# Peptides against a protein of PDB entry 2FGR, part 212

Target 1, 331 residues: chain A of PDB entry 2FGR
Amino acid sequence: SSVTLFGIVDTNVAYVNKDAAGDSRYGLGTSGASTSRLGLRGTEDLGGGLKAGFWLEGEIFGDDGNASGFNFKRRSTVSLSGNFGEVRLGRDLVPTSQKLTSYDLFSATGIGPFMGFRNWAAGQGADDNGIRANNLISYYTPNFGGFNAGFGYAFDEKQTIGTADSVGRYIGGYVAYDNGPLSASLGLAQQKTAVGGLATDRDEITLGASYNFGVAKLSGLLQQTKFKRDIGGDIKTNSYMLGASAPVGGVGEVKLQYALYDQKAIDSKAHQITLGYVHNLSKRTALYGNLAFLKNKDASTLGLQAKGVYAGGVQAGESQTGVQVGIRHAF

## One batch from the design tools (peptide; made by RFdiffusion4, then SolubleMPNN)

Design b2_p23_3_s1 (from b2_p23_3, 12 letters changed)
Fold by OpenDDE base, seed 2:
Formats: C-alpha cells, sequence, structure tokens
Structure b2_p23_3_s1 (fold): chain B 331 residues (1-331), chain A 23 residues (1-23)
C-alpha cells in the first residue's frame, strides 16, 4: 500500500473593471491557473491485477487561510480498479464533467475557463453546475484501442426542496475516443433539482474534441443545458468554445480561448475571450497571467470568475475585463 | 422511460444545436 500527500497552492493578484454596481474590484485571489488543493491518496495492490484506492481532496483558499473551513468536497472516494477499469464510491467529479472539462484549455479554473458547466436557472441543488455530485457511484472503462467511457449515478437520498422530492439525483456518462493526438467525446447527463421550490430536471449534452499538432493544440466544446421546469418553461443555454494552445520557448505555454453563451430564456448572448500565459520556473512552480474579456449582450449579466476577488455578475448588457497574475506551486 | 425520454430529448437538442450557427 502507498499513501501520498499532495497539493497545489495557486494565488494571484486579480482585477476586474466592473462589478454589479459598475465599480472595479481588485485584490488577492485564488486558483487562477489550477484549483488550490490539499489531498491524500493511496492504493493497495490486492493481487491478480486488482487494486483498492482512496482519494481525499479539499480546496485551499490561500487568500484567507480557509476561513470557511476545510473539507474533502473536491473528492472523497474509495475505489476498486483492474483490467475491468475503475469503480468509485463517494463525492467526485461526475463522469461528464471529468471528461468534457478536459477540452477546456484553462482547466475549468480562473477567469478564462469554459463556463458552460453552470447553474443557469437559479437551481437550488448544491451541485446544479453539473460538475460534482454527492452519493456518487462512478465507473470508468479502460481504453480499448482509443475507445473509453464513463458512467455515474448519484442517489438523491430523498432530499426535498419545496415540492421537489429527488433533488441531487444524477445519471450521466460519456463515450470517447482518445488516440495519439486526437480526442473526441460525447457526454449526456440529467440531474434532478428544484427551481423556485418546484421539481426541475437539469439536462446536459456536451460534445468535445481536441487535436494536438505538436506545435499547437486545438480544442472545442459544444454544449446544451436545459433546466426543465414544471412551471415557467425551459431555461436553455447553448454554449460554444474554441481554443488554441502552443508551447513557447520550451518553458512556457500560451493559450487563447473563445466561448459563446447563448442564453435562450433571456434571448441574450455573452462572448468570452481569454489570453493566458504560463511560465514554468520548474516542474512544480509556474508564474501565470490571464487576460479575459466578457461581453454581455441585452439581458446577459455574466461575470468572470475571479475567485477570492469577485465572481458575481455585472449589469445587463455590460462588458467586463479581468486580469490575473499569480504563482502556482505543486507539492 | 425517463432515460429513454432524456436520450430522445437530448438527441433532438443535439440536432437542433448542430443546426444553429456558431454566430
Amino acid sequence: as target 1 above (331 residues)
Amino acid sequence: SELLDFLRATWEALAAAGAEPFL
């Protein structure tokens, strides 16, 4: 058996030019290039190719020293793995987010990421962004000549909100092809939640693809989310992403990513463009900078996620510029 | 039934989303 302590501390200086009042916000932020974390993991060889595993991981907030406390809400799993793949029990990334966020060149972190994995409808469930689930059972296949898949189910445990009686139930999965420079995936998920105390289904479909040309990588996402409400009609968002990354001078990486969020329920679009640079000082330490532009149209109020500084919305139709400059250290 | 309805609705949503231009 082995036990590994691991983590990341990622802290930045961040600025956004507009908040909900139209004022600038700036300060020390967290998790601009990678989510800051502390974790424990281990494996036991059970023989015959079977392994047991555990993984406990919590978020670190370096700006306030975890003033809201520490927990293992990032991942708290026990697993069995072998030639059949891996079964996981416990809170984790749902299979759809685990696979489809891999096409986000900003790794679902900071002001640059694809924001499609969101609570678009003021859902009252704890994980209505479609990223993680409590009470999760997951299965991941091996890679068979490039083909792989993942499936997950989360129990609602009779959680109720208002008249909704199955809140937190998740079912979802992906199929993928990962071979050499090519990756492509299709993900499908449904999560039970509540909106305004009424039962609501969060349906999600996501296509992702990437190709690594060696000199550059291209990546793309196509997503639709629907919050199907019993009363008031569906809240639909179509989200699109296209990104490119390239190595720079053997020690750096430049990233450019565009996303479009077509918010059908308010007939309003938002455009996000992010330029990022990472400079590796070592295998464990990097400097980074992100520059993001978010243009809301019409009734759209989206804000950049400058965690620890400002992650709220802006006034309808307003544009926001964000900057992050920080240090990432892995241990 | 619910999973089948979800898969059907998702396929229809994919077809509709694929028909919508990126712009």
Scores: peptide ipSAE 0.008, ipTM 0.419, DockQ to the pose 0.012
Fold by OpenDDE base, seed 1:
Structure b2_p23_3_s1 (fold): chain B 331 residues (1-331), chain A 23 residues (1-23)
Amino acid sequence: as target 1 above (331 residues)
Amino acid sequence: SELLDFLRATWEALAAAGAEPFL
């Protein structure tokens, strides 16, 4: 069996012009172009086209040296794969996030990503952002002439919060078409959680598409999240994203992405615009810069996710500007 | 069944999300 050690160290200087008090924040941040990580993975050929696999991956915080510790919360799976596809057991990206975040040109990290995969309702579950789950079984089909799918179920293991039972139960999946320059997907998920100690269903639907024109790539997302509360009514957010990327001079990539977050429960919108540039110094090392603008309207308090510097909200109706300049190194 | 409830909830979310992006 081959074991591969792999990782990314991505560290930046970050600035945001406003925090919750209206003050600027700046310093060293992490994961501006790719999530910093350390991982181990391997495969074993079992014969007959069957393979075993493992994947262990944790986040790295290069600014503080993982002062809060290290874990494999990014992924901790064992798998079987073959002509039937792949079955995975263990904590991972849920199938919906694994597929639908692939349309985010900012790779679901830094100040520029699509923020739709979020806990919109102060859900008390650990994974109420819809990104990962504990106790997950996942299945991914092969690609059949472009068509592919993934499905997942996470056991709640009788976890409770307040009066809510079944907390952490996930069911979801996607169907997709991936052929040449085209990718399109529909993802559907439900997660059981709690809000205010009461049972709540986090329903999610996401449409994603991208097309690579060679000279540029277009990508889009349409998402609805709905926290269906037994008491207090639904918390619904409609999220929209449109992005473009283009190669620059054979060594760079420029990215522009717009997102709209229509937060129905507070009748408030937030607009995000991000310009990003990645400059490849090598296959493994890149410099990058991100510039993001977040405009909150009305009661919206969203903040840019300058991890390691400031990832909190702002005052209602306030706008935030963020900058990240950093180094990404892969090994 | 939980699956039927999921499919129903999903269909409702899809219908709502399909109507609202164009409104």
Scores: peptide ipSAE 0.013, ipTM 0.427, DockQ to the pose 0.012
Fold by OpenDDE base, seed 5:
Structure b2_p23_3_s1 (fold): chain B 331 residues (1-331), chain A 23 residues (1-23)
Amino acid sequence: as target 1 above (331 residues)
Amino acid sequence: SELLDFLRATWEALAAAGAEPFL
C-alpha cells in the first residue's frame, strides 16, 4: 500500500466592519482561499482492477494551533474502487455537496463562497448544513460519455432529539453531465433533523452549471433548502449564485461572484458580492485577497464567514464588508 | 418506505422549485 501525508496551511489577516453589536472585528484568521487541513491517504492494488483506499482528513487552525483539538471530521473513509466506480464508507462530504459545491468559484471557503449549504432553521442536527454526514455510505459512478452520478445514505443509528427520531439520516444523490468545457448537475437530498425538539425534514434541491471558455469560466447555482416542520410551517430559502473567473498573466486568477439568499420564512433577502484574487508564487504557495460585501434586507442577519476572526451574524437589515489577505501553502 | 418518502419529498421539492421562479 501507499501512504501519502498531505495538507494545506492557509492563514490570513481578516477584517469585518460589523459584528452582532455593530462593532468591527479584525485579526488573524484561517482558511480564506482553501480550508487548512492535515490528511493521510493511501491505496492498495488488490489486482483485477480493484483498489482499496483510505482517507483521513482534519481541519487545521493556524491562528490558535488547534487549541480545541484535532479530529478527522473532514473525511474518515475506507473505499473500494474499480471499473464500477467507487464505494466509500465513513464520514465524508455527502454526494450532493461534493458535486454541487464544485460550481462555487470560492470553493466553499472564506468570506466569498456560496452560503446556500447552511442550517437555515436552527436545526439541532450536527450536519444540518447539508455538507457532510456521519455513518455515510456513498457510491460514485465512473464518467460514461459525460454522464456521472453519486448516491449516499447515512444511518441515523436511532439518534433522537426531543420527540424527533431518525436524526442524522441522509438520503441523496446527483446526476451530472461533465464533458470538456461544460459541467451541469442536479442534486437532491433529504436529511432528518429536529427544530425545537420536533421532527423536521431538511429537503434540498440544487442545480449547478459551469462553462469554461478558456479565457474565462462562468458558473451558476440555484438551490432550494426547505426545513419541513410539522408545527410552525416550512422554513424555506432560495439561493442563487452567478460567478465568473479568469486567469491573469499565467500566475493569477481573478474571481467575481454574486449570490442572492431569499429567506422566505422571514420574507427577507440578502445580497452577497465578492471579488477575489489568487497570485501563485509557486505550484504550492499563493498569496490571495478577498473583498466581500453582504447586504441584508429587512429581518436578514447573515454574516460573512471570516473564520478565526468573526463568523457570526449582524443586526437585521445591516450591511457587512469583509476583507481577507493571506498566504496559502500546500504540502 | 424511506425511499418512497424521499421520492415524494423530491417531487414536492421539484414542483416547488419549478413554481417559485414565477412567484
Scores: peptide ipSAE 0.019, ipTM 0.593, DockQ to the pose 0.012
Fold by OpenDDE base, seed 4:
Structure b2_p23_3_s1 (fold): chain B 331 residues (1-331), chain A 23 residues (1-23)
Amino acid sequence: as target 1 above (331 residues)
Amino acid sequence: SELLDFLRATWEALAAAGAEPFL
């Protein structure tokens, strides 16, 4: 068997021009280009093409030294893998987020990412953003001539909130085609939660695609998230993303990404545009900069996720500008 | 919209059928 210690420390100076009070925020933030993490992983060859694996991973907050503690909430899995694919037991990314966030050119972190994987309805479940689940069983197929899939089920373990008795139950999966420069995927998920103490289904449909032209990569997402409530009507958001990235001088990458969040329950849209640059000093160390603009219309209150500085909302109809400049180091 | 509604209805049916063994 092998055990590998691994991690990323990503720390930045960040600024946002508006918080919920209309004031600027600035300081030292984390995870601007990649989520900072510490992990342990290993594999054992069991013979016959069968392998056992484990993965334990937690988030690192380099600005405060993990003052709120450390845990393995990023991933805590045991696995069996072979020619049949991989089965995972334990907390992880749900299959839908694991696949569909791969089309986000900002790696689902910092001020630039696609924010569609969100709790849009004040859902009371711990993972109502549709990113991870507790008590998760996942299966991932091999790649068959480009075709691949992943499926997952998470047990609710009779978790209750108000009158909701199945909170945290997840069922979901994706189908994909990954071949050479092309990737395309369809993801479907349902998660049981509560809103206002009432049972609510979080339905999610996501389409993703990317194509690498060599000189540039294009990527896109189309998502509908619907919190289906028995009382008060559905809370629906349509989220759209289009991004491009290009290598610069063999050591850099420039990224541009646009997203639109059409929040149907409040008849309000938000527009996000982000410019990013990464400069690789080595295989393990990079400098980066992000510039993001978020325009809320009408009743929309979305904020950029400057983790460690400010990740809250803004006033309704307000615009927010954010900057991050940082160092990413992998070990 | 119609495609997404169809996909959702299909998913709800599949999710119900897939969840039955765990109910």
Scores: peptide ipSAE 0.019, ipTM 0.474, DockQ to the pose 0.014

Design b2_p23_3_s2 (from b2_p23_3, 15 letters changed)
Fold by OpenDDE base, seed 1:
Structure b2_p23_3_s2 (fold): chain B 331 residues (1-331), chain A 23 residues (1-23)
Amino acid sequence: as target 1 above (331 residues)
Amino acid sequence: SPLIQYMLDTYAALTAAGYQGFV
């Protein structure tokens, strides 16, 4: 057997020009280029091409030293893998988010990520952002000539909220083609949740693609999220993303990403544009800077996620500018 | 109606709802 300790400490100085009161916020934040984490993982060869695995991973908050505690909510899995692929048991990224967030050039963290994987409806489930699930069984196929897939089911364990039953049940999966410079995927998921104490289905469809031209990479996402409520109309959001990245001087990477969030329930759009730069001081240490603009229209109140500084909304129709400058260290 | 009130409450909740990024 092998056991590996691994982690990332990513800490930044962050600024946003507007909070919910219209005031600026600034300070020391976390996870601007990569989510800060501490993990343990290992494998055991069982013979015959079968391997056992474990993975335990929690988030690190370097600004406060994990004042609210440490847990393995990022991932807590045991697995079997072999020629058949991999089966995982335990809390993890759901297969849809595991695959489709890979097209986000901002690594699903900081002020620049695609924010489509969100609780758009004030859902009362713990994971109504569609990112992770408790009580998850997942299966990932091998890659067959580029084709691969992942499937997952999470047990609700008869969790109730208000009159809603089956809260926390997930079913979903993706199909993908990953070959050389091309990646493309389709993901489908449903989660059972509650909104206002009433049963609600969170349905999600996501298309992702990327192509590496060598000199630059293009990436895109198309997503629809629907919260189908027992009482009231569907809460639908269409989210779009297009991004590009390019290497700079062999030691850096520049990233530009645009996203549009069309929030149908409030007939309001938000536009996000983010410029990022990463400067590699080594294979393990980088400096980075992010500059993000978020333009809310009409009733939209979205805020940039400057974790550790300000991650709340803004006033309806207000625009927000955010900056992060930080250090990422991997071990 | 209770339905209208629920919709209004939901709208208010949506306008206050933040992004919960955890990836």
Scores: peptide ipSAE 0.032, ipTM 0.382, DockQ to the pose 0.013
Fold by OpenDDE base, seed 4:
Structure b2_p23_3_s2 (fold): chain B 331 residues (1-331), chain A 23 residues (1-23)
Amino acid sequence: as target 1 above (331 residues)
Amino acid sequence: SPLIQYMLDTYAALTAAGYQGFV
């Protein structure tokens, strides 16, 4: 049996040139290169190739010392693993997000990430971004010659919002091929939620791929998210991402990523371009910088996620520029 | 897209059937 304490403290100085009022915001932010976290994990060998595991992980906010408290909402699982793969019980990343966010070169955090995993429809469920779920059972296969898969189901436990009676129910999974320089995945998910107190299905399909050329890595995502409503029509977003990363001098990494968010319900697009650099001072410590530009068209109000500084929207049709410079330390 | 909905429905059915073996 083993128990490991682990974590990341990632804190930055951040700036965005526009908020919802058109004003600039700046200050100390968190989680610019990796989400800051504290966790405990362990394993027990049960013999015969079977292992038990636990994982407890919460977010750290280094700017205020977790003034809003600490919890294990990032992950709180018990698991069995072996030659059959891994079964997990408890709150975690849903299988679709766990796999498909791996193609995001900005690690699904800071001002540069792919923002497709979002609540596009003012869904009233706690996890309507499609990233995590409560009451989750997950299964992950081994890798069979490159082929792998993950599946998940989350119980709604009769959670109600308005007339919706199955809020928080998730079903989804992915199939993938991971072999050498190539990764490719297809994910499908449905989550039950509410919009305006009415039952709504959040349907998601995501295709991801990456290839490591040694000198550079290319990565891409194609996603459709649809909040299917009985009244008022569907709220559909098509999201696209293309990114490249390259090692610099053996101690650095440069990243460039573009994303397009085609928000069909408002007939409006947003364009995101992010340049990032990470400088490894050690295996555990890095300096980083991110520069992001977000152009909203028409009725689009998307904002960059400068956590701890400003993560709200902007005025319709406005552009936003963001900068983060920070330190990431892992322990 | 009707195709995407069909895929989601089919996947949901298959996943539900698979989970019945683990519960």
Scores: peptide ipSAE 0.012, ipTM 0.411, DockQ to the pose 0.017
Fold by OpenDDE base, seed 5:
Structure b2_p23_3_s2 (fold): chain B 331 residues (1-331), chain A 23 residues (1-23)
Amino acid sequence: as target 1 above (331 residues)
Amino acid sequence: SPLIQYMLDTYAALTAAGYQGFV
């Protein structure tokens, strides 16, 4: 068997010009370019092309030294893999998020990411953002001529919230084509949750695509989330993203990404635009800077995710500007 | 209804909490 210790420590100085009170926030934050993590992983060759694996990964908060503790909530899986693909048991990224967040040029972290994978409806489930699930079984196919897929099911284990009795149940998957410069995928998911103590289905459809032109990469996402409530009607959000990245000087990468969040339940839009730069000092160490602008319209209160500094919302219809400058180190 | 109002208030509070997860 092999065991590998791995991690990322990503810490930044961050600023946002507005919080919920209209005041500025600044300080030391985490996970601006990549989510800070500590993990253990390993494999065992079982012969015949079969391998066992484990993966234990938790988030690191470098600003406070994990004051709230350490856990393996990022991933805690055992797996079997081979020519048939991979089966995973345990908490992980759900197949839909694992694939579809790969089109986010900001690595689904910091102030620049696509924020469509969100709890849009005050869902009371722990993972109502559609990113991870407990009690998950996942299967991932090999890549066959570009075609690949992933499927997952998470058990609710009769978790109850109010009158909802299936909270945390997930079913979902994606189909994809990944060949050379092209990637495209379609993901579908349903998660059972509760809103106001009532059973609610979180339905999600996501389309992603990217193309690498060598000199630049384009990436896009189209997403619809619906929290289907028995009372009060559906909470629907349409999210759109378009991004571009380009290598700079052989050691850098510039990224520009736009996202639109059309929050139908409140008839309100939010516009996010982020400029990012990463400078590789080595294969493992990078400096980075992000500049983000979030414009809320009408009743929209979305905030940029300056984790460790301020990740809350703003006043309705307010705009927020955020900056992160940091160091990412991988080991 | 009070329930609808509660749900709307809760939704507003959650939307104000921003993005709730990182990959």
Scores: peptide ipSAE 0.029, ipTM 0.483, DockQ to the pose 0.014; fails the geometry check
Fold by OpenDDE base, seed 3:
Structure b2_p23_3_s2 (fold): chain B 331 residues (1-331), chain A 23 residues (1-23)
Amino acid sequence: as target 1 above (331 residues)
Amino acid sequence: SPLIQYMLDTYAALTAAGYQGFV
């Protein structure tokens, strides 16, 4: 048996030019290039190609020293793996987010990430962003000549909110082709939740692809999220992303990513553009800078996620500029 | 299995809904 302690401490100085009142915010933030974390993981060889595994991972908030406490809400799994693939039991990334966030060049963190994996409808479930689930069983296939898949089911355990009686149930999965420079995936998911105390289905479809040209990588996402409400009609968002990254001088990486969020229920669009740079001081330590611009149109109120400084919305139709400069250390 | 059938039905429904949304 082996046990590995691992983590990331990522802390930045962040600025956003507008909050919900139209005022600027600045200070010390967290998780600008990678989510700060502390984890334990290990494996046991059971013989015959079978392995047991565990993974416990929580978020670190370096700006306040985890004032709200520490937990394993990032991942808390036990697993069996072998020639058949891997079965996981416990809270984790759902298979759809596990695969489809891999096409986000900002790794679903900081002010630059693709924000399509979101609670678009004031859903009352704890994980209505479609990223993680409690009570999750997941299965991941091996890679067969590039082809791979993942499937998941989360139990609702009869959790109720208002008249909704299946809150937190997830079903979903992906199919993918990963071979050499090419990656492509289709993800499908449904989560049961509540909006205004009424049963609501969060349906999600996501297409992702990337190609590594050696000198640069291109990546793209197409997503539709629908909150299907019993009363009031669907809340639909179409999200699009296109990004490029390139190595710089053997020790750096530059990233440029554009996203469009077409919020159909309010007939309003938001445009996000982010420039990022990472400078590796070593294999474990990097400096980074992010510059993001978010343009809301009409009734859109989206805000950049400057975690630890300001992650709320802005006034309708307002634009927001964000900056992060920080240090990432992995151990 | 009812669960497998439910998964397949959900995938079919979501796929049909997705194709209409990208046109």
Scores: peptide ipSAE 0.016, ipTM 0.472, DockQ to the pose 0.013

